Peptides against a protein of PDB entry 6IDX. Designs and how they scored, part 136

Target 1, 380 residues: chain A of PDB entry 6IDX
Amino acid sequence: KELAKLSADVTFATEFINMDGIIVLTRLVESGTKLLSHYSEMLAFTLTAFLELMDHGIVSWDMVSITFIKQIAGYVSQPMVDVSILQRSLAILESMVLNSQSLYQKIAEEITVGQLISHLQVSNQEIQTYAIALINALFLKAPEDKRQDMANAFAQKHLRSIILNHVIRGNRPIKTEMAHQLYVLQVLTFNLLEERMMTKMDPNDQAQRDIIFELRRIAFDAESDPSNAPGSGTEKRKAMYTKDYKMLGFTNHINPAMDFTQTPPGMLALDNMLYLAKVHQDTYIRIVLENSSREDKHECPFGRSAIELTKMLCEILQVGELPNEGRNDYHPMFFTHDRAFEELFGICIQLLNKTWKEMRATAEDFNKVMQVVREQITRA

## One batch from the design tools (peptide; made by RFdiffusion4, then SolubleMPNN)

Design b2_p17_1_s2 (from b2_p17_1, 9 letters changed)
Fold by OpenDDE base, seed 2:
Structure b2_p17_1_s2 (fold): chain B 380 residues (1-380), chain A 17 residues (1-17)
Amino acid sequence: as target 1 above (380 residues)
Amino acid sequence: SAVDEYLAQLEATKTSI
């Protein structure tokens, strides 16, 4: 107990480390022997002292043995562990993962995200926080192949449901530390959008052009009786599509694919538009037709708005950036939807269209509308 | 413009809260 308290002092830590004190603590954990009276209390203070000593950064985390890692992972995987031992074991594993790629690899072999989910189902918010922190550390340090697998596991309704029901909708106020870990998890998950955000559309790719054509079809052909497609030549069809792409609010009415060559937001904007058109078809058609039927200069250009909104959402969510230690702002919607980014886009595009009308905006006011919408989104 | 009037009103509401 006194050792654990004194280990927070850098002067004491330096002297104790110089006496091989950390090696003695690691051997106590490695022994695993319950032979001593008050073993659980002694172990909890041993783990506290070990963590506090290592947090000074004087000793490399790579000094720990595989036996030590297995003992700590064993305390996390056991169903009935002392709360104090469990908290410290989660914190030690987090620090190991964050400070050493070699330790990450060893820990990722000994523990699963499924085992960590069990620690989210408890009423203790500190255990929940350390469990999410370790999940976040594993996600951050995962190689790209394993990161996608972890993301797919987060996309599994189970983990989101557990976080939503036991953490977010818990009977206790969310502490700053938990809010930070939820923010980190959100940022790490939205960073998977970076590839699509940085993917340029190829204007010559027929499959990508067929997606733009599908947006046109959903907006204009779903209400048109197929009987009145006159068999008029290829040139009249091209001129017809140019009009439709203008009504969709693309900047390039002749070749809308050119609007998706800018990165960010690249193909991610097209993905959002297609998701809106397929999943929220009535909302999509309403937004497009309401602006396409206006004879006044107050039409909201959907295509341009969708692209710039996608870019703005990527900037607000800091897509492709590392989590900031000072932030704790998370969106509960992230835990309620399988496609949270596309759903957020669908809400924000409706907000943009509403704000455009309220402002009585024209195409010249586009940047002013986007500034107002940014302030609305960031205050919500 | 109608947009400039809306922006002015939005700033006035921000200063009154």
Scores: peptide ipSAE 0.219, ipTM 0.819, DockQ to the pose 0.016
Fold by OpenDDE base, seed 4:
Structure b2_p17_1_s2 (fold): chain B 380 residues (1-380), chain A 17 residues (1-17)
Amino acid sequence: as target 1 above (380 residues)
Amino acid sequence: SAVDEYLAQLEATKTSI
């Protein structure tokens, strides 16, 4: 207990480390010797002292043995009665993951996100915070392959549902530390969009062009059976499609694929448009047809608006940026929907379309509308 | 313009909150 308090002092920590004191603490954990009187209390203070000593950055985290890692992971992966040991074990694992890629690899073999999710179902917000912090650390340090595995729809859905029910909808105020971890989780999850945001459309890729054609089909042929294969486009049919792409509000009416060659937002804008068209078909058709039937130059160009809105949302959400320390702002929608970004896009495109109408905007006012919409989104 | 009027009104509302 005194050691744990004194370990916060850098002068004491330096001297204690110079005396191989940290090695003694690690060996105590490694031994797992439950035969000691007051083992749980002693272990809790040992883990506290270990953390405080390591926080001085004097000793590399790589000094820890595999046996130590397995013991700490065991305290997290197994039902433990001692909350104090669990909390410190989560914190140690977080620090190990953050400070050493070699330790991350070992920890990722011993612990699953599913095991950490169980620690979110508790009433202790500190345990919940450290569990999310460890999930975030694992997610941050995961290589791309493992990051995608952690990002699997089921694990994320379950995690989001548990966070929503046990943290956000809990009868307790969310502390700053928890709010920060929720922010971090949001940032790390939205960063999975970076690949699509940076993917340029290939104007020669027929499969990608077929998505744009599907957007046209849903907007203008919604009652027509999809069995009408895109038959050999007569010049009349090509001219018809050019008109349709103009009505859809693409900048390039001849080859809308060119509008998706700019990154950001690249293909992510097309993904959002397709999601809106398939999942919110009535909303999509309404937005397109309301603007396609106007002859007053007050048409909101859906295609251009969708692209620029997707880019704007990526900028607002800081897609591709690392989470900042001290931020604690998170979007509740992130925890309520599986496809939160696409749903946010669907809300924001309606807001944009509304704002465009209210402003009586023309194509020349586009940037002014986008500025107003940005301010509306950032204040919500 | 109608847009400039809207922007002016929006600024006026922001200063009133």
Scores: peptide ipSAE 0.222, ipTM 0.822, DockQ to the pose 0.016
Fold by OpenDDE base, seed 3:
Structure b2_p17_1_s2 (fold): chain B 380 residues (1-380), chain A 17 residues (1-17)
Amino acid sequence: as target 1 above (380 residues)
Amino acid sequence: SAVDEYLAQLEATKTSI
């Protein structure tokens, strides 16, 4: 106990480490010898002292043995472990994952996200916080292939559901530390959008052009079968589509694909538009047709607005950036919906369309509207 | 313009809160 307290002092820590004291602590954990009187209490203080000593950054995390890692992982994976041991074991594993890629690989073999989700179903918010922190560390340090798998997995949907039900909808206030871990999880998940945000549309890709044509079809031909391949249209049919693309509010009415060559937001804007058109079809059609029927120059250009809004949301959410320390601003909707970014887009595009009307804006006022909408989104 | 009037009103509301 006194060692654990003194280990927070850098002067004491330096001298204790110089005496190989940390090696003695690791060997105590590695021994696994439950035969000692007050073993659980001794172990809890040993793990505390170990963490406090390692937090000084004097000793590399790579000094730990595979036996030590397996013992710590065992305390997290085994049922009915003492809460104090579990908490410290989660924190040690988090620090190992964050500080060493070699330790990440070993830990990822010993622990599953499913095992960590079980620690979210408890009434202790500190255990929940450390469990999410370790999940976030594993997600951050995962190779890109594994990160995408983790995000798409049933485990991630289950994780969001468990967080929603046991943390967010819990009968207790969310502490700052938990709010930070929820923010981190949000940022790491939204960073998976970076690839799409940086993907340019190929104006010559027919499959991508067919998505733009599908947006037109949903807006204007709601009763027409998709079987009418866009490729066989006479010049008159192409001229009709140019009018439709103007009514959709694309900047390039002749070739709307050119509007998606800007990165950011690239193809992510098209993904959002397609999601809105398919999942919220009535909202999409209403927005498009309401603005397409206006001859008063107060039409809100949907296509341009959707692109610039997607870009603005990526900037607000810091897509492609690492989580900032000290931030705790998470969106509860992230945990209520699998497609939270596209749903946020769907809310914000309605807000933009409303604000455009209230301002009685024209196309010349576009940047002024976007500034007002940015302030509205960042204050909500 | 109607937009400039709206922006002026918005700023007047922000300074009054």
Scores: peptide ipSAE 0.217, ipTM 0.819, DockQ to the pose 0.015
Fold by OpenDDE base, seed 5:
Structure b2_p17_1_s2 (fold): chain B 380 residues (1-380), chain A 17 residues (1-17)
Amino acid sequence: as target 1 above (380 residues)
Amino acid sequence: SAVDEYLAQLEATKTSI
């Protein structure tokens, strides 16, 4: 107990480490000997002292044995462990994962996200916070392939559901530390969009051009019986498509694929547009047709707006950035929807269209509208 | 412009809160 308090002092820590004191603490954990009176209390203080000593950065985390890792992981995997032991064990595992890629690999073999989700189903918000912190650490340090697997897994949907029900909708106010971990989880998940955000469209890729054509089809041909496509010659069709791409609000009416060559947001904007068109088809058609039928110069250019909104959302959500320790702002929608980014886009594009009308904007006012919409999104 | 009037109203509402 006294050691655990003194271990927070850097001078004491330096002297104690120089006396091989940390090795003694690791051996106490490794021994696993439950025969001592007050073993749980002694172990809790041992883990506290160990963590405080390691936080000084004097000793490399790579010094720990596999037996130590297995014992700590064992405390996290057991359903009936002392709360103090569990908290310190989660914190130690988090620190190990964050500080060493070699320890990450060993810990990722000993602990699953599913085991950590069980610690979210408790009333103790500190345990919940440490469990999410460790999940976030594992997600941050995972190779790209494993991060994608973690995001696509049923585990991630289950994780979001458990967080929603036991943390966000809990009868307790969310503390700053928990809010930070929810923010981190959001940032790490949205960072999976970075690849698409940085992917340029190839204007010569026919498959990508067919997606743009599908956006046109959904907007203009969805009510048209495919049998009544007038046999207009190939040139009339090409001229018709140029008109349709103008009505869709693309900047390049001749070759809309050119609008997706800018990164960010690259192909991610096209993904959002296609999602809106398929999942929220009535909303998409309404937005496009309402603006396509206008001749008053107050038409909102949907294609341009969708691209710039996608870019803006990436900036607001910090897509491709590491989480900042000073931030605790998270969007509850992230935990309510599987496709939270695309759903957010679908809400924000409707807000943009509404704001454009209220402002009586023209194409010259585009940046002013986007600034107002940014302020509306960041205040919501 | 109608946009500038909207922006001015939006600023006025921000200062009244």
Scores: peptide ipSAE 0.219, ipTM 0.820, DockQ to the pose 0.016

Design b2_p17_1_s3 (from b2_p17_1, 10 letters changed)
Fold by OpenDDE base, seed 1:
Structure b2_p17_1_s3 (fold): chain B 380 residues (1-380), chain A 17 residues (1-17)
Amino acid sequence: as target 1 above (380 residues)
Amino acid sequence: SSVEEYLKELFATKTSI
């Protein structure tokens, strides 16, 4: 206890480190002595002293042995551990993951997100905070390939549901530290959209062109069997499709694929349109048909609006940016659905269409409408 | 005494209480 308190002082820490004090603390933990397991309080203070000493940045985290990592990971993975030991073990693992890529690799082999989710199903908000902090650290330091796998995993759906039910909808105030970790998790989750946001459409890719054709089919041929393959169209059929792409509000109504060559938002805008058309088909058809039947120049260009809205949402959500230490603003809405970004897009495109109508906007007012919609989204 | 000896002594004393 006294060592843990003194370890917060940089002068004491420097002297203690120079006397190989950290090496002694690590060896005590590594030994797994039945003594430290019997004296939970001594172990908790040992871990506190170790963390406080390491936080001075005098010693590299890479000095830590695999045996030490396994002991700390063991305390997190055990179903029955003292709360004080668990808290310090989570904090140590977080610091290890954040400060060393070598330690990240070792910890990622010893601990699963599923084990950390168990620490979210508790009444202690401090334990929940450290568990989310470690999940965030693991997610932040994961290689790109593993981040996408983590995103698609059933573990994330479960994690989202557990956070919603046990943290956000808990019968307790959310503390600043927890709010920050929820913000970080939200930022890291939206950063998974970066690949699609930065993917340009290839106008020669037939599969991507077929998605645009499917958007047209859903909007205008909802009753017609998809049996008419797009390739067999007579010139009259191509001219019909050009009219349909104009009614869909694409900027390039001759070749809508060109509208998706700008990054951001690239292919992410097309993904949002397809999601809306498939999941919220009635809403999609309504928005398109309400504007396609207008000859008064007050038509809302859906295709252009969807692209610029996707870009705007990426800017508002700071997609591709690292989380800021000073921020704690999280949106509970993003924990309610697995496809939260696409659902947000579906709400915001309806808001845009409504705002366009209320303003009696024309194509010249497009930027004004987008500015009003931005203000509405950021105040919500 | 090394910090190791002091810590061993500290842990040994707490085991004796």
Scores: peptide ipSAE 0.000, ipTM 0.296, DockQ to the pose 0.008
Fold by OpenDDE base, seed 2:
Structure b2_p17_1_s3 (fold): chain B 380 residues (1-380), chain A 17 residues (1-17)
Amino acid sequence: as target 1 above (380 residues)
Amino acid sequence: SSVEEYLKELFATKTSI
């Protein structure tokens, strides 16, 4: 206890480390001695002193043994009655993951996200905070292949549901530390959109062009009486598609694929449009047809609006940026749905269409409408 | 509007700390 308190002092820490004191603490943990297991308080203070000493940055985290990592991981993976040991063990693992890629690899083999999710089901908010912090550290340090697996897995849906029900909807106020960890998790989740945001459409890829054609089909062929036989020649069909792409509000009516060559938002805008068209088909058709039937120059160009809105949402959500310290602005909405970004897009495109009508906007007002919509989204 | 209420409900769960 006294050692743990003194270890917060940099002068004491320097002297104690120079005396190989930290090596003695690691060996105490490694030994798994029945003495330390019977004296949970002594182990908790040993782990506290170890953390405080390591936080001075005098000793590399790579000095720890595999046996030490396994002992700490053992305290997290096993149901323990001692909350104080669990809390410090989670914090040690977080620091190990953040400070060493070699330690990350070893920890990722010893601990599953499922084990960490079990620590979210407890009534202790500090344990929940440290469990999310370790999940965030593992997510941040994961290779791209494993990061995508962590995001797509049943674990993510389960994690989201557990966070929503046991943390966000808990009968207790969210502390600043927990709010920060929820913010970090949100940022790391939205950074998975960066690949699609930076993916350019290939205008020559027929499979990608077929997605744009599907948007046209959903908007216009769902209402077309099947009696209009498609028997008119290839040129009439091309001219028909150019008209349809104009009604969809693409900037390039001849080749809409060109509108998705700019990054950001690249293919992510097309993904959002396709999601809206398939999942919220009635809303999509209503927005497209309401504007396609207007001859008064007050039509809201859906295609252009959807692209610029996707870009704006990426800017608001800071997609591709690392989490900042001191930020705690998390959105509970993003824990309610698996496709939360696409759902946000679907809400915001309706807001844009409403704002366009209320402003009686023309194509010349486009940037002004987008600025008003940005202010509405950011103030909400 | 249901969209503004929904946006407000979506965003009013911003814990103003």
Scores: peptide ipSAE 0.008, ipTM 0.412, DockQ to the pose 0.031
Fold by OpenDDE base, seed 3:
Structure b2_p17_1_s3 (fold): chain B 380 residues (1-380), chain A 17 residues (1-17)
Amino acid sequence: as target 1 above (380 residues)
Amino acid sequence: SSVEEYLKELFATKTSI
């Protein structure tokens, strides 16, 4: 206890580290000494002293043995009654993951997200916070190929649902530390959109063009069999499509693919439009047809609006930015759905369409409408 | 704002489904 308290002092820590004191603490944990395990309080103070000493940044985390990692991971993966050991073990693992890629790899082999989820199903918010912090650390340090798998594990209705039901909708106020970890998780989740946000449409890619054609089909040919391959369009068919793309509100009515060559938002805008068209088909058709039937110059250009809205949402959500330590602004709404960004888009595009009508906007008012919508979204 | 209410209503309705 006294050692743990003194270890927070940098002068004491420096002297203790110079005396190989940290090596002694690691060996005590590694030995699995029945003494330390029988005296949970002594182990908790040992782990506290270790963490406080390491937080001074004097010693590299790479000094830690595989035996130590396995022992700490064992305290997290095994049901323990001692909350104090669990809390410190989660914090140590978080610090290991954050400070060493080699330790991340070893920890990722010893601990599953499923084991960490079990620590969210408790009434202790501190344990929940450290469990989310470790999930966030693992997510942040995961290789690019594994981030999507972790996101899929997060998008696994289970982790999201557990956070929503046991953390956010808990019968207790969310503390600042938990709010920060929820913010971090939100940022890391939205950063998965960066690739699509920075992907330019290739106007020569037929598969990407077929998505734009599918948007047209869903809006105007809802009763037509999808089997009519877009292939051999006669000049009359091309002229028809130009009219349809105008009614869809694309800037380039001849080649709508050109509207998706700007990054951001690139292909992410097309993904949002396709999601809206497939998942919220009635809403999509309504928005398009309400504006396509207007001859009064008050038509809301859906395609242009969807692109600029996607860009605006990426700016508001800071897509591609790292989480900031000073921020704790998480949005509970994003934990309610697996496709939270696309659902937010689907809400905001309806808001945009409403605001456009209320303002009696024309194409000249486009930027004014977007500014009003930005203010509306950022105040919500 | 009417938008805060609308967003809150839309998210509240989706949280009730």
Scores: peptide ipSAE 0.009, ipTM 0.451, DockQ to the pose 0.032; fails the geometry check
Fold by OpenDDE base, seed 5:
Structure b2_p17_1_s3 (fold): chain B 380 residues (1-380), chain A 17 residues (1-17)
Amino acid sequence: as target 1 above (380 residues)
Amino acid sequence: SSVEEYLKELFATKTSI
């Protein structure tokens, strides 16, 4: 207990480390011997002293043994652990993951996000905070392939639901530390969109062109019995598609694939359009057909609007930026849905279409409409 | 505020289906 208090002092820490004191603390943890009546208290103070000593940055985190890591991970994985031990164990694992890629690899083998979810179902917000902090650390330090797997996993959907129900909708006010961890998790989740945001469409890729064709099909052929497509020659068909792509509001209505060659937002805009068309088909068809039937130059160009809106949302959400220390601006809405970005896009495109009508905008007003929509989104 | 209200309404309605 006294050691844990003194370990916060850098002078004491330096002297104690020079005396190999930290090695003694690690060996106490490694021994795992629960036989002492005061084991939990002793261990809690040992972990506190260890953490405080390591926080001085005098000793590399790589000094810890695999046995130490397994013991700490074991405390986190136990269903019945002392709260003080659990808290310090989560903090130690977080620090290990953040400070060493080698330790990250070892820890990622010993613990799962699923095990950490159990610590979110408790009434202690500090435990919840440290559990999310460790999840965030694991997510931040994961290789890109593993990061995407973590996000797509059932664990992430469950994590989102648990955070929503037990943290955000909990009976207690959210502390600043928790708000920061929720912000970090949100940033890390949206950074998974960066790859798609920076992916240029290949105009020669048939599969990507088929998606654009599917957008056309959903908008214009959904009511037409497939039997009445007149077998008219390839040129009339190309001319019809060019008209349809113009009605969809693509800038390049001859080759809409060219509109997706700009990064950002690249293919992410096409993903959002396809999501809207498949998941919110009635909304998509309504927006497209309402604007496609206009001859008054007040048509809202859906394709162009969707691309620029996707770019704007990426800018507002700071997609591709690292989480900043001291920020705590998380959006509870993003914990309500698995595809929260695409759902946000679907709401914002309706807002854009409404704002366009209210402003009686023309193609010349496009940037002004986008600026008004940006202000509306950022003030929400 | 209006988008927040709309978002709140939209998410509240989707949780009721």
Scores: peptide ipSAE 0.010, ipTM 0.401, DockQ to the pose 0.033

